# Peptides against a protein of PDB entry 3OGK: the designs that were tried, part 106

Target 1, 307 residues: chain A of PDB entry 3OGK
Amino acid sequence: ATPDRLSRRFPNLRSLKLKGKPRAAMFNLIPENWGGYVTPWVTEISNNLRQLKSVHFRRMIVSDLDLDRLAKARADDLETLKLDKCSGFTTDGLLSIVTHCRKIKTLLMEESSFSEKDGKWLHELAQHNTSLEVLNFYMTEFAKISPKDLETIARNCRSLVSVKVGDFEILELVGFFKAAANLEEFCGGSLNEDIGMPEKYMNLVFPRKLCRLGLSYMGPNEMPILFPFAAQIRKLDLLYALLETEDHCTLIQKCPNLEVLETRNVIGDRGLEVLAQYCKQLKRLRIERGADEQGMEDEEGLVSQRG

## One batch from the design tools (peptide; made by RFdiffusion4, then SolubleMPNN)

Design b1_p18_5_s2 (from b1_p18_5, 10 letters changed)
Fold by OpenDDE base, seed 3:
Structure b1_p18_5_s2 (fold): chain B 307 residues (1-307), chain A 18 residues (1-18)
Amino acid sequence: as target 1 above (307 residues)
Amino acid sequence: SIFERREESIRAELRARA
């Protein structure tokens, strides 16, 4: 499909999702091959797709200029922007988006690669947005953004229900969790063991409605922080947890209402058996091959055809 | 990829715990 054909056929299009070539192929893109660049689509959006409120770019090259053009063209009509595994932009492009699209509800840049100039984009979002429902920069590396801005967003955006972040120290997000009263989903952060403070995370208070969770680097020592509300957990992302097979079994047994589980093959056949036994409402199971499993001869940590 | 880097980090942490 070409941008012009799409706009002619569907001038009232409200949602657009574009998938680029796999990243390996993106490096070989010749400028004449626009298939990996969003520029032609942004041009078409600006000119002819005036009712478009949701844009999802997946594995595409996105420049700051593209983001700026999109931001100015759609302004407060833009409700959703997803830069999913995209590259080519900086935080200046993000700043343009949040500056011009002040009513944006969903902002995603999960697994995107970008150049970080500063933390102004998140600060601007915190200062002016009250509409945000979903913020997702999961699996990104922001070093210049402030947890305080995230807290401000939580206070100002009362419809904020899902937040996924990079490697913030979880204790830096205490204020955020306190402010995010309606938060249902949280992923990311960083749990860091401290031998000198075994109770470091035990007093962490989560939002009362939290039911979809994925804490990065959560080990068996930190896992008990979930136990008080494990019965209300509906989705677990354990892809980046430091849990072994037995730890999975322990946690799964405490989550009878689990609907979605994402984990690594370390769950093993044993973990799958426990899952089947205790999680009768399970709707989706994702098992990824972990790089950690290549070095461990633990037979229990493998998913076979029996599971 | 970011995913691969995280997997490597997890592997390193698991080795440190073993």
Scores: peptide ipSAE 0.010, ipTM 0.483, DockQ to the pose 0.152
Fold by OpenDDE base, seed 4:
Structure b1_p18_5_s2 (fold): chain B 307 residues (1-307), chain A 18 residues (1-18)
Amino acid sequence: as target 1 above (307 residues)
Amino acid sequence: SIFERREESIRAELRARA
């Protein structure tokens, strides 16, 4: 479908999801290719899709100008923006979005690549937004944003239920977790082992409603921080955890209400057996091969046809 | 990518434990 055909057919469209080409193919895209660039779609949104509240771009090229145009065109009517595995923009584009779309509820940049100029976009969001429900910049590289702004967002946005972040030191998010009283989902962060401080994370307090969790670099020494509320956990993202097969078994046994598990082959057949035994509510299992497993000749860390 | 970096970090950690 072309942008113009879409608007003519559905002038009252409220939600739009566009999928571009695989990332490998995006490098060969010609600017005139509407299938890869959001520009033609943003133009159409601005001119003809006056009721659009939700925009999801997946694997598309998005410029700052595109974001600025979208922001100004939809303003407070924009409730959802998802830049899913997109590229081509900077934090200036994000700043425009949060400046003009002050009632945005969902903002996602998961796995997007961008140029980071500053942390102003998150600061602006913190200063003016009270509507945010979902903030997701999981698997991104923001180095100039402040944990304090994230805390402010949590304090001001009482409906904030899901937050996924990059490599924030978890201890820097203590204030955020205290403020995010209704948070149900958290992914990302960084757990950093400190041999000199083995109890570094033991006093970490999570939001009481937290039930979907993925902590990056969580090892067996940090894993016990989950035990007090393990029975409450419904979803675990262990893709970036530093857990071995036995660690998986230990954790899984403590999560009888687990519904979704995402992990790597390191879970092994043994972990899958334990999962089947203890997690009777499991609805979805995702196992990624992981790059680390190609070098390990240890068959015990692989999911076989038996598992 | 950050994904690749994380995978490399995990790999490095696993190697250090072996």
Scores: peptide ipSAE 0.011, ipTM 0.479, DockQ to the pose 0.104
Fold by OpenDDE base, seed 1:
Structure b1_p18_5_s2 (fold): chain B 307 residues (1-307), chain A 18 residues (1-18)
Amino acid sequence: as target 1 above (307 residues)
Amino acid sequence: SIFERREESIRAELRARA
């Protein structure tokens, strides 16, 4: 499909999702195909798709110029921007988006690769946005953004329900969690084990409505922080948790209302049995082959045909 | 690549616990 054909067929398009070629094809072997660049699409959006509110680019090449053009063309009419596994832009492009699209509700950069120049984009978002519902830069590397800006966003955006972040130290997000009164979903952060302070995270207070959770690097020592509200958990992302089979069993038994579980094969057949026994509302199960497959000599850490 | 890096970090941490 070509951009011009799309706009001619659907001039009143409100939502656009573009999927680039699979990563293996885009980054390694296939010559730069225009089909992987958002530029011609952004041009068409700017000129002919005046009702477009939602844009989702998946595995596309996106430049700062593309983001700037999109931002200026849609301005406060842009409600959703998802840069899903995209590349080619810097934080300057993000700054343009948040500067011009001040009523954006969903901003996603999950698994995108970019050059980080500064943290101004998050600061600008914090200073001017009150509409944000979903903020997602999960599995990204931001080192120059401030947890204080995230706290400000939580304070100002009363409809903020889902936040996924990179590797913020969880203790730096205490203010954020306190401010995010309506938060239902949180993923990311970083739990850093301190042998000298085993209770380092035990005083964490999570938002009361939190029911979808994925804490990165959560080990068995940190896992008890979930127990007070485990019964209300509907979704767990354990892909980046440091839990063994037994730890999975312990946690799953405490989550009877679990609907979605994402984890690694370390859950094992035993964990799957426990899951089936205690989680009767389970709707979706995602099991990935984790890096622990090679390191775990424990046969229980494998999902077989039994499970 | 970010996912892969995280997986490698997890692997390293799990090995340190074993």
Scores: peptide ipSAE 0.010, ipTM 0.491, DockQ to the pose 0.132
Fold by OpenDDE base, seed 5:
Structure b1_p18_5_s2 (fold): chain B 307 residues (1-307), chain A 18 residues (1-18)
Amino acid sequence: as target 1 above (307 residues)
Amino acid sequence: SIFERREESIRAELRARA
């Protein structure tokens, strides 16, 4: 479909999802001649889609100018922006979005590639937004944003239910977790092993409603921090955990209400057996072939065709 | 990719723990 055709056909469109060239060679929603750029779509949104409140770009090229135009055109009417695996923008573009779209509820940039200029976008979001429900910059690399701003967001956005972040040191997020009283989902962070202080994470207090979780670099020494609320966990993202097969088994046994599990082949057939035994409510299982599995002599860390 | 970097990091950490 072309942008102009879309607006003519659906002038009252509220939600738009555009997909660039998928890896799976699935249906390309963008004409090949557009090269995956959002520019023509943003132009059309600005001119003709005045009721649009939700925008999802997947695997598209997005410039700062595109974001700026979108931000100014939709302003407080924009409730959802998802830059899903997009590229071409900087944090200046994000700043424009959060500056102009002060009632945004969902902001996602998961797995997007961008140039980080500063942390102003998160600061601006913290200073002015009270509507945020979902914040997701999972699997991104921000070095210039402040955990304090994340805490401020949690304090001010009482409907904040899902936050996925990059590699913040988890201990720097203590204030955030305390403030995020309604948080149900958290992914990301960084757990860093310290031989000199093995229990440094044991005093972490998670939000009481937390039930969807993925802690990056969580190893067997850190895993016990989940045990007090493991029974309420419904979703686990273990893709970036440092758990072996037996660790998976240990954790899974403590999560009888698990509905979604994402992990690597390290779970092994044994882990899958344990999963089947203890997690009767499981709805979705994602197993990725991790690069770490190559060359490791862990005989049990392979999922066979039987699993 | 970010995934690749994380996987490499995981691999490195696992090696260090082994």
Scores: peptide ipSAE 0.010, ipTM 0.483, DockQ to the pose 0.095

Design b1_p18_5_s3 (from b1_p18_5, 10 letters changed)
Fold by OpenDDE base, seed 5:
Structure b1_p18_5_s3 (fold): chain B 307 residues (1-307), chain A 18 residues (1-18)
Amino acid sequence: as target 1 above (307 residues)
Amino acid sequence: STFELREESIRAALRAAA
């Protein structure tokens, strides 16, 4: 379909999702006028899709100019923007979005690659937004944003239920977790093991409604921080956890209400057996082949039967 | 309504507009 055909056929379109090719393929195949650019679609949105509330770009090239145009065209009518595995923009583009779209509910940049100029976009979001429900910059490289702005967002956005972040030191998010009283999902952060301070994370307090969780670099020493609320966990993302087979078994046994598990081959056949035994509500299982398979000392850390 | 487009469709649109 063409942008013009889309607008003619669906003038009252509320949600648009555009999918490009995988990033690896796009990197070497995208010329300046390639279909991976959102520009022609943003133009069409601005001109003819006046009821559009939700935009999802997946594996697209998105410029700051594209974001600026989209932001100004949709303003407070834009409720959802997902830049899913996109590239080509800077934090200036994000700043434009949050400046003009003050009632945005979902903002996603998961796995997007961008040039980070400053942390102003998150600050602006914190200062003016009270509508945010989902904030997701999981698997991104932000170094200039402030955890304090995230805390402010949590305080001001009472409907905030899902937050996924990059590699923030988890202890910097203590204030955020305290403020995010209605948070149900959290992914990301960074747990940094300190041999000299093994209990550095044991006093970390999570939001009471938290039931979907993925803590990056969580090892067996940090895993016990989940035990007080493990029974209420319904989704675990262990893809970036540092757990061995035995650790998986330990954690799984404590999560009888687990519905979704995402992990690596390290869970092993033994872990899968334990999962089957204790997690009777399991709905989805993702086993990814990890790069750490070469380092697995446990022979049971291999999945022979993946379901 | 929700509309989903793939890269191939986008590329075709751009070619037609060129």
Scores: peptide ipSAE 0.029, ipTM 0.494, DockQ to the pose 0.024
Fold by OpenDDE base, seed 1:
Structure b1_p18_5_s3 (fold): chain B 307 residues (1-307), chain A 18 residues (1-18)
Amino acid sequence: as target 1 above (307 residues)
Amino acid sequence: STFELREESIRAALRAAA
């Protein structure tokens, strides 16, 4: 289907999701004629899809000009923008989106690659948005954004329920967690072990409703910070945790209401047995092969056909 | 209404636009 055919067929379209090529196939040959550019679609959205509220680009090439055109065309009618594993834009494009789409509820750029010019986009979002429900720049590299802006967003957006971030030091997010009273999901951050200060994170206060969690670089020393509310955890993202098999077992036993687990092969057959024993509400399990685990011949860290 | 387009459909669309 062409963009023009789509608009003719569905003039009242409210939600659009476009999926480009899988990245594994894209590395060598983005042929010039790869249909991965959003430009024709943005043009069609701007001209003919006047009721569109939700846009999801997955594995697409998106330019700043595309984002600017989309932002101006949809303005406050745009409720959801997901740049899922996209590339080709800078933070100027993001700035345009948040400047013009002041009622945006969901902003996602998870696993997208971009050029970071400044942190103005997050600042602008903090200054003007009160509608945000989901903010997700998980597995991205922002170095110029401020945790204070994230705190401001939490304070101003009462419906903020899900936030996924890059490598913020978790202690810099104390103010954010205090402000985010309705937050149910948090992923990302950075836990940094300090041998001289083992209790560095023990005083962290998480939002009371937090039940979906993925703390990056969480090791066994930091894991106990979850124990007071482990029984309310429904989703765990352990893909970037620094937990061994036994640590997985310890944590899983404390999460009887776990519904979704994302982890690496390090969970092992033993971890899967513990999971089956203690997590009777489990609905989804994702196990990825870590690059680091492929080299570790430790039998305990491998998921076999028994699991 | 929600519409989901796969890569093949996007390619076809771009070829037709081109």
Scores: peptide ipSAE 0.032, ipTM 0.530, DockQ to the pose 0.025; fails the geometry check
Fold by OpenDDE base, seed 4:
Structure b1_p18_5_s3 (fold): chain B 307 residues (1-307), chain A 18 residues (1-18)
Amino acid sequence: as target 1 above (307 residues)
Amino acid sequence: STFELREESIRAALRAAA
């Protein structure tokens, strides 16, 4: 659909989701001049979609100017912004969003590529937002943001329930976890094994309501940190965990209430059998082929066509 | 490749493996 057609048809639109690379079946619905840029949509939002509260751009090109225009046009009426696998913006664009949209509840940049100028956007968010419920910059490369700002957000945003981050050292997030009393979902971070300090992470205290979890680079030595609340876990993201088949079996057995599992092919047929045996509430299973698994001829680490 | 199995598909696959 064209932006103008959408606004004419739905002048009271509250939620908009745009996909830049649609499935083949939707290709004919995209104007030729649209080019995957959000600019024409942002223009239309600013002029004609005055009730829009939720914006989701997926695989779109988004400039700082686009973000600035959107931010100023919607201001405190914007509750949700999702930049899902987008590109073309910098942290200045993010700064504009958090500066003008002070009541934003959901901010997502998952798998987006951007130019990082500074960490001011997260600091501004920490200083002025008290409404945030979902913060997601999973699979992004922010190097200039501060874990302290994340802690401040957790302290100030009492409704914060889901946070997904990049490669923060998990120990730097201790203050965040302590502050995030209502957090239900956490993904990301970085677990760094230290052979000289096997107990490095054993004193980690997670939020009491945590039930959806994905810790990056979690190996078998770190996995026991989950055991105290494993029965509470409803969703596991193991895509970036460093667990072998047997480790998967060990963890899965401890998660009888697991509803969603995302993992790699390393789970194997054995892991799937264990999953079937112990996780009777499982609703969704996602198995990805890891790049490293293409070369391992080991029969045990491959989900066969039988599994 | 990413495989997503929904509850029914998971149960079917697990039954077929069994």
Scores: peptide ipSAE 0.031, ipTM 0.505, DockQ to the pose 0.048
Fold by OpenDDE base, seed 2:
Structure b1_p18_5_s3 (fold): chain B 307 residues (1-307), chain A 18 residues (1-18)
Amino acid sequence: as target 1 above (307 residues)
Amino acid sequence: STFELREESIRAALRAAA
């Protein structure tokens, strides 16, 4: 549908989801620079979609000007903004969103590509927002944002239940985890193995309600930090974990209430057998073939047609 | 490539493996 046709048909539209690329793009069939522009949609939102509270752009080109226009047009009425695998904007655009949309509940920029100018957007969010429920910049590269701002957000946003981040050192998030008393989901971070200090993560305390988890670069040495609350884990993201087949078996066996598992082909048939045996509440399984695993002839790490 | 199995598919796969 065209923006103008949509507004004429649904002037009271509250939620809009736009997809700029076909799903075939997930198979690397479409050049990275190919995408639909959100500009005509933002124009239409600004002019004619005055009841819109939720916007989800997927695989679209979004400029700072587009974000600024959207922010000013919707202001505190905007509750959800998802920039899912989008590109074309900078952190200035994000700053505009958080400055003008002070009651935003969901802010997502997962897998988006952008130019990072500074960390002001997260600081502004920390200073003024008390409504945030979901913050997601998973699989992004922020180098200029502060973990202290994330802690402030956790302290001020009592309804914060889901946070997904990029490559923050997990130890820098200790204050965040302490403040995020109602957090149910956390993904991202960075676990960095230190041969000289193997127990550096053993004292890490997670929020008591945490049940959906994905720690990046978690290896078998760090995995035991999950064991005290493994029975309450409902969703586990192991896509970026550094676990072998046997490690998967060990962890899965400790998660009898697991409903969703996302992992790589390294789980193997053995891991699937263990999953079947111990995880009777499993609802969804995602197995991804990592680019690096295509070259590893490790027979144990392959899911066969029997699995 | 990413494979996503839903509950029915998982159950079917687990039954076939059993």
Scores: peptide ipSAE 0.031, ipTM 0.503, DockQ to the pose 0.046

Design b1_p18_5_s4 (from b1_p18_5, 12 letters changed)
Fold by OpenDDE base, seed 2:
Structure b1_p18_5_s4 (fold): chain B 307 residues (1-307), chain A 18 residues (1-18)
Amino acid sequence: as target 1 above (307 residues)
Amino acid sequence: SLKELREQSIRAELEAAA
């Protein structure tokens, strides 16, 4: 479809999702400038799709100018922006979005590649937004944003229910977790093992409604922090956890209400057996091979045809 | 980083599928 055809057929369109280049582009297997620009779509949105409130770009090239135009065109009518695995923009583009779209509810830039100039975009969001429900910059690299701004967002956005972040030290998010009273989902962060302080994370207090969780780099020493509320966990993302087969078994046994599990092949046949035994409400299971498990010969850490 | 880990995982998947 072309932008002009879309607007002619659906002038009252409220939600748009565009998919661009294949995943191979992430590894420079195709030229970066090989189509997939959002520019013509943004132009069409600005001119002819005046009721659009939700935009999802997946694997598209997005410039700061595109974001600025979109922001100014939709302003407070924009409720959702998802830059899913996109590239070509900087944090200046994000700043424009949060500056002009003061009532945005969902902001996602998961797995996007961008140039980070400063942390102003998150600060601006923290200072002026009270509508945010979903914030997701999972699997991104921000070095200039402040955990304090995330805390401010949690304090001011009472409907905030889902937050996914990059490599924030979890202890820096204590204030955030305290403020995010209605948070149901959290993914990301960074757990850093300290041999000299094994109880480093044991005093973490999570939001009471938290039921969808994926803590990055969580090992067996940190895993017990989940035990007090494991029974209320509905979704676990263990793709980036540092758990062995036995650790999986231990955790799964404590999550009888688990509905969604994402993990790696390390769960093994044994883990799958335990999962089947204890998690009767399981609806979705995703098992990835994982980079660290490629070529692994450990039978316990492999899912066989029996599993 | 998480991003690097994800990319490595995706690469492994693509290589396995090839």
Scores: peptide ipSAE 0.148, ipTM 0.738, DockQ to the pose 0.571
Fold by OpenDDE base, seed 1:
Structure b1_p18_5_s4 (fold): chain B 307 residues (1-307), chain A 18 residues (1-18)
Amino acid sequence: as target 1 above (307 residues)
Amino acid sequence: SLKELREQSIRAELEAAA
């Protein structure tokens, strides 16, 4: 489809999702002349899609100018913006979005690549937004944003239910977790082992409603922090956890209400057996092949036809 | 980094599917 055809056929469109290159393109397997720019679509949105409130760009090239135009065109009518695995923009573009779209509910930049100029975009969001429900910059690299702004967002956005972040030290998010009273989902952060203080995370207090979780770099020493509320967990993202097969078994046994599990081959056939035994509510299982498992000689860390 | 791990994982999946 073309932008102009879309607007002519659906002038009252509320939600738009555009998909660019397939996954193979991330490894330069797709020719570069694929036309993955959002510019013509943003132009069409600005001119002819006056009721559009949700925009999802997946694997598209997005410039700061595109974001600025979109922001100004939709303003407070924009409720959802997902820059899913996009590239070509800087934090200036994000700043424009949060400045002009002050009632945005969902803001996603998951797996996007960008140039980070400063942390102003998150600060602006913290200062003015009270509508945010979902904030997701999972698997991104922000070095200039402040955990304090995230805390402010949690305090001001009472409907905030899902937050996925990058490499924040989890201890820096204590204030955030305290403020995020209605948070149901959290992914990301960084758990860092400290041999001199092995229990440094044991005093973490998580939001009471937390049930979807993916703590990055969580190892067996940190895993016990989940045990008090493991029965509440419905979704686990263990893709970036540092758990072995036995650790998976231990955790899974404590999560009888688990509905969604994402993990690596390290779960093994044994882990899958335990999963089947203890997690009767399981609806979705994703097992990825991690690079770390490729070098492991432990046969237990592999999923075979038994699993 | 998480991005690197993600890319490695996806690559492994694509290679396994080929």
Scores: peptide ipSAE 0.129, ipTM 0.735, DockQ to the pose 0.660
Fold by OpenDDE base, seed 3:
Structure b1_p18_5_s4 (fold): chain B 307 residues (1-307), chain A 18 residues (1-18)
Amino acid sequence: as target 1 above (307 residues)
Amino acid sequence: SLKELREQSIRAELEAAA
């Protein structure tokens, strides 16, 4: 399909999702000139798709100029922008989006590759947006953004229900969690073990409605922080948790209302048995081969066809 | 980093599929 054909057939299009290069392109297995640029689509959006409010680019090349054009073309009509595993832009492009699209409800750049110039984009978002519902920069490496801006966003955006972040120290997000009264989903952060202060995370207060969770680097020592509300957990992302098979079993037993589980093969057949026993509402299960488990001979951490 | 781990996982999947 071409942009012009789409606009001619559907001039009143409100939502657009474009998929670019396959995963192989991420490892230079496909020439960069193969395609995947959003530029022609952004041009078409600007000229002919005047009712478009939701844009999802997946594995595409997106420049700052593309983002700037999109931002100015759609302005406050843009409600959703997802830069899903995209590349080619900097934080200047993000700044343009949040500056011009002040009514944006969903902003995602999960697993995108970009050049970070500063943290102004998040600050601008914090200062002017009150509409945000979903913010997702999971699996990104922002080093220049402030957790205080995230807290401000939580305070000002009363409909904020899902936030996924990079490697923020969880203790720096205490203010955020207190402010995010309606938050239902949180992923990311960083739990850092402190031998001298093993209880450093025990007093964390999570939003009361939190039910979808994925804390990065959560080990068995930190896992108990979930126990007070484990019964209300519906989704767990354990892909990047530091839990062994036994730890999985412990946690799963405490989550009878679990609907979605994403984890590594470390869960093992044993963990799957426990899951089947205690989680009767399970709808989706994703088992991924962990990179850190390559070459491991621990049979307990293997998922067989039996499980 | 998480990103590195994810990339390694994807690479492993691609290699296994080849």
Scores: peptide ipSAE 0.142, ipTM 0.735, DockQ to the pose 0.611
Fold by OpenDDE base, seed 4:
Structure b1_p18_5_s4 (fold): chain B 307 residues (1-307), chain A 18 residues (1-18)
Amino acid sequence: as target 1 above (307 residues)
Amino acid sequence: SLKELREQSIRAELEAAA
């Protein structure tokens, strides 16, 4: 498909999703010049797709200029931008998006690679946006953004229902969680073990509607923070939790309404048995082979044909 | 970082599928 063909065929297109390079590109198996550039598409959007409100780029090369052009072309008409596993831009491009698209509802840059110049984009978003529903920079490496801006976003965006972040210390997000009254989904953060203060997270208060959750680096010592609302959990992302098989069993049996589970092979056949026993509403199960499971000889720590 | 963990996971999947 070409941009010009798309606009001619669908001049009133409201939603566009483009897919670029396959996953293998992450490991330099595909040349950089493969041509998954969004530039020609952004040009076409700017000129001919004037009703477009949702853009999803997956595994594409996106420059700051592309983002700037898109932002200025669509302005407050842009409701959704997903930079899904994209690369080639900096935080200046993000700044342009949030500066010009002040009514954006969904902003995603999950697993994207970028150059971080500053945290201005999140600050600008916090200062001017009241429409945001979904914010997702999960599995990214922002070091210059402020958790206070995230809190401001939560306070100002009353329809904010899903937030996925990078390695924010969870305790720095206390204000965010208090402000995000309608939040249903949270992924990311950073739980840090402290032998001298083992209960440092026990007083963490989560949004009352939270039902989709994935806390990064959550170990068995931190896991109990979920127990008060485990019965309302519908989705768990345990891919980056530090839970062993028995820990999985402990948590799963406390989540009778679990619908979606994403975890690693460490769940084992035992965990799957517990899952089947206690989670009767399970709709989707994703088990990935984790790096730490490589070479594991423990049969209970592996999913077999039995499980 | 989470990004690194994800990359490791993907690598493991690709290696297992190969």
Scores: peptide ipSAE 0.175, ipTM 0.759, DockQ to the pose 0.657

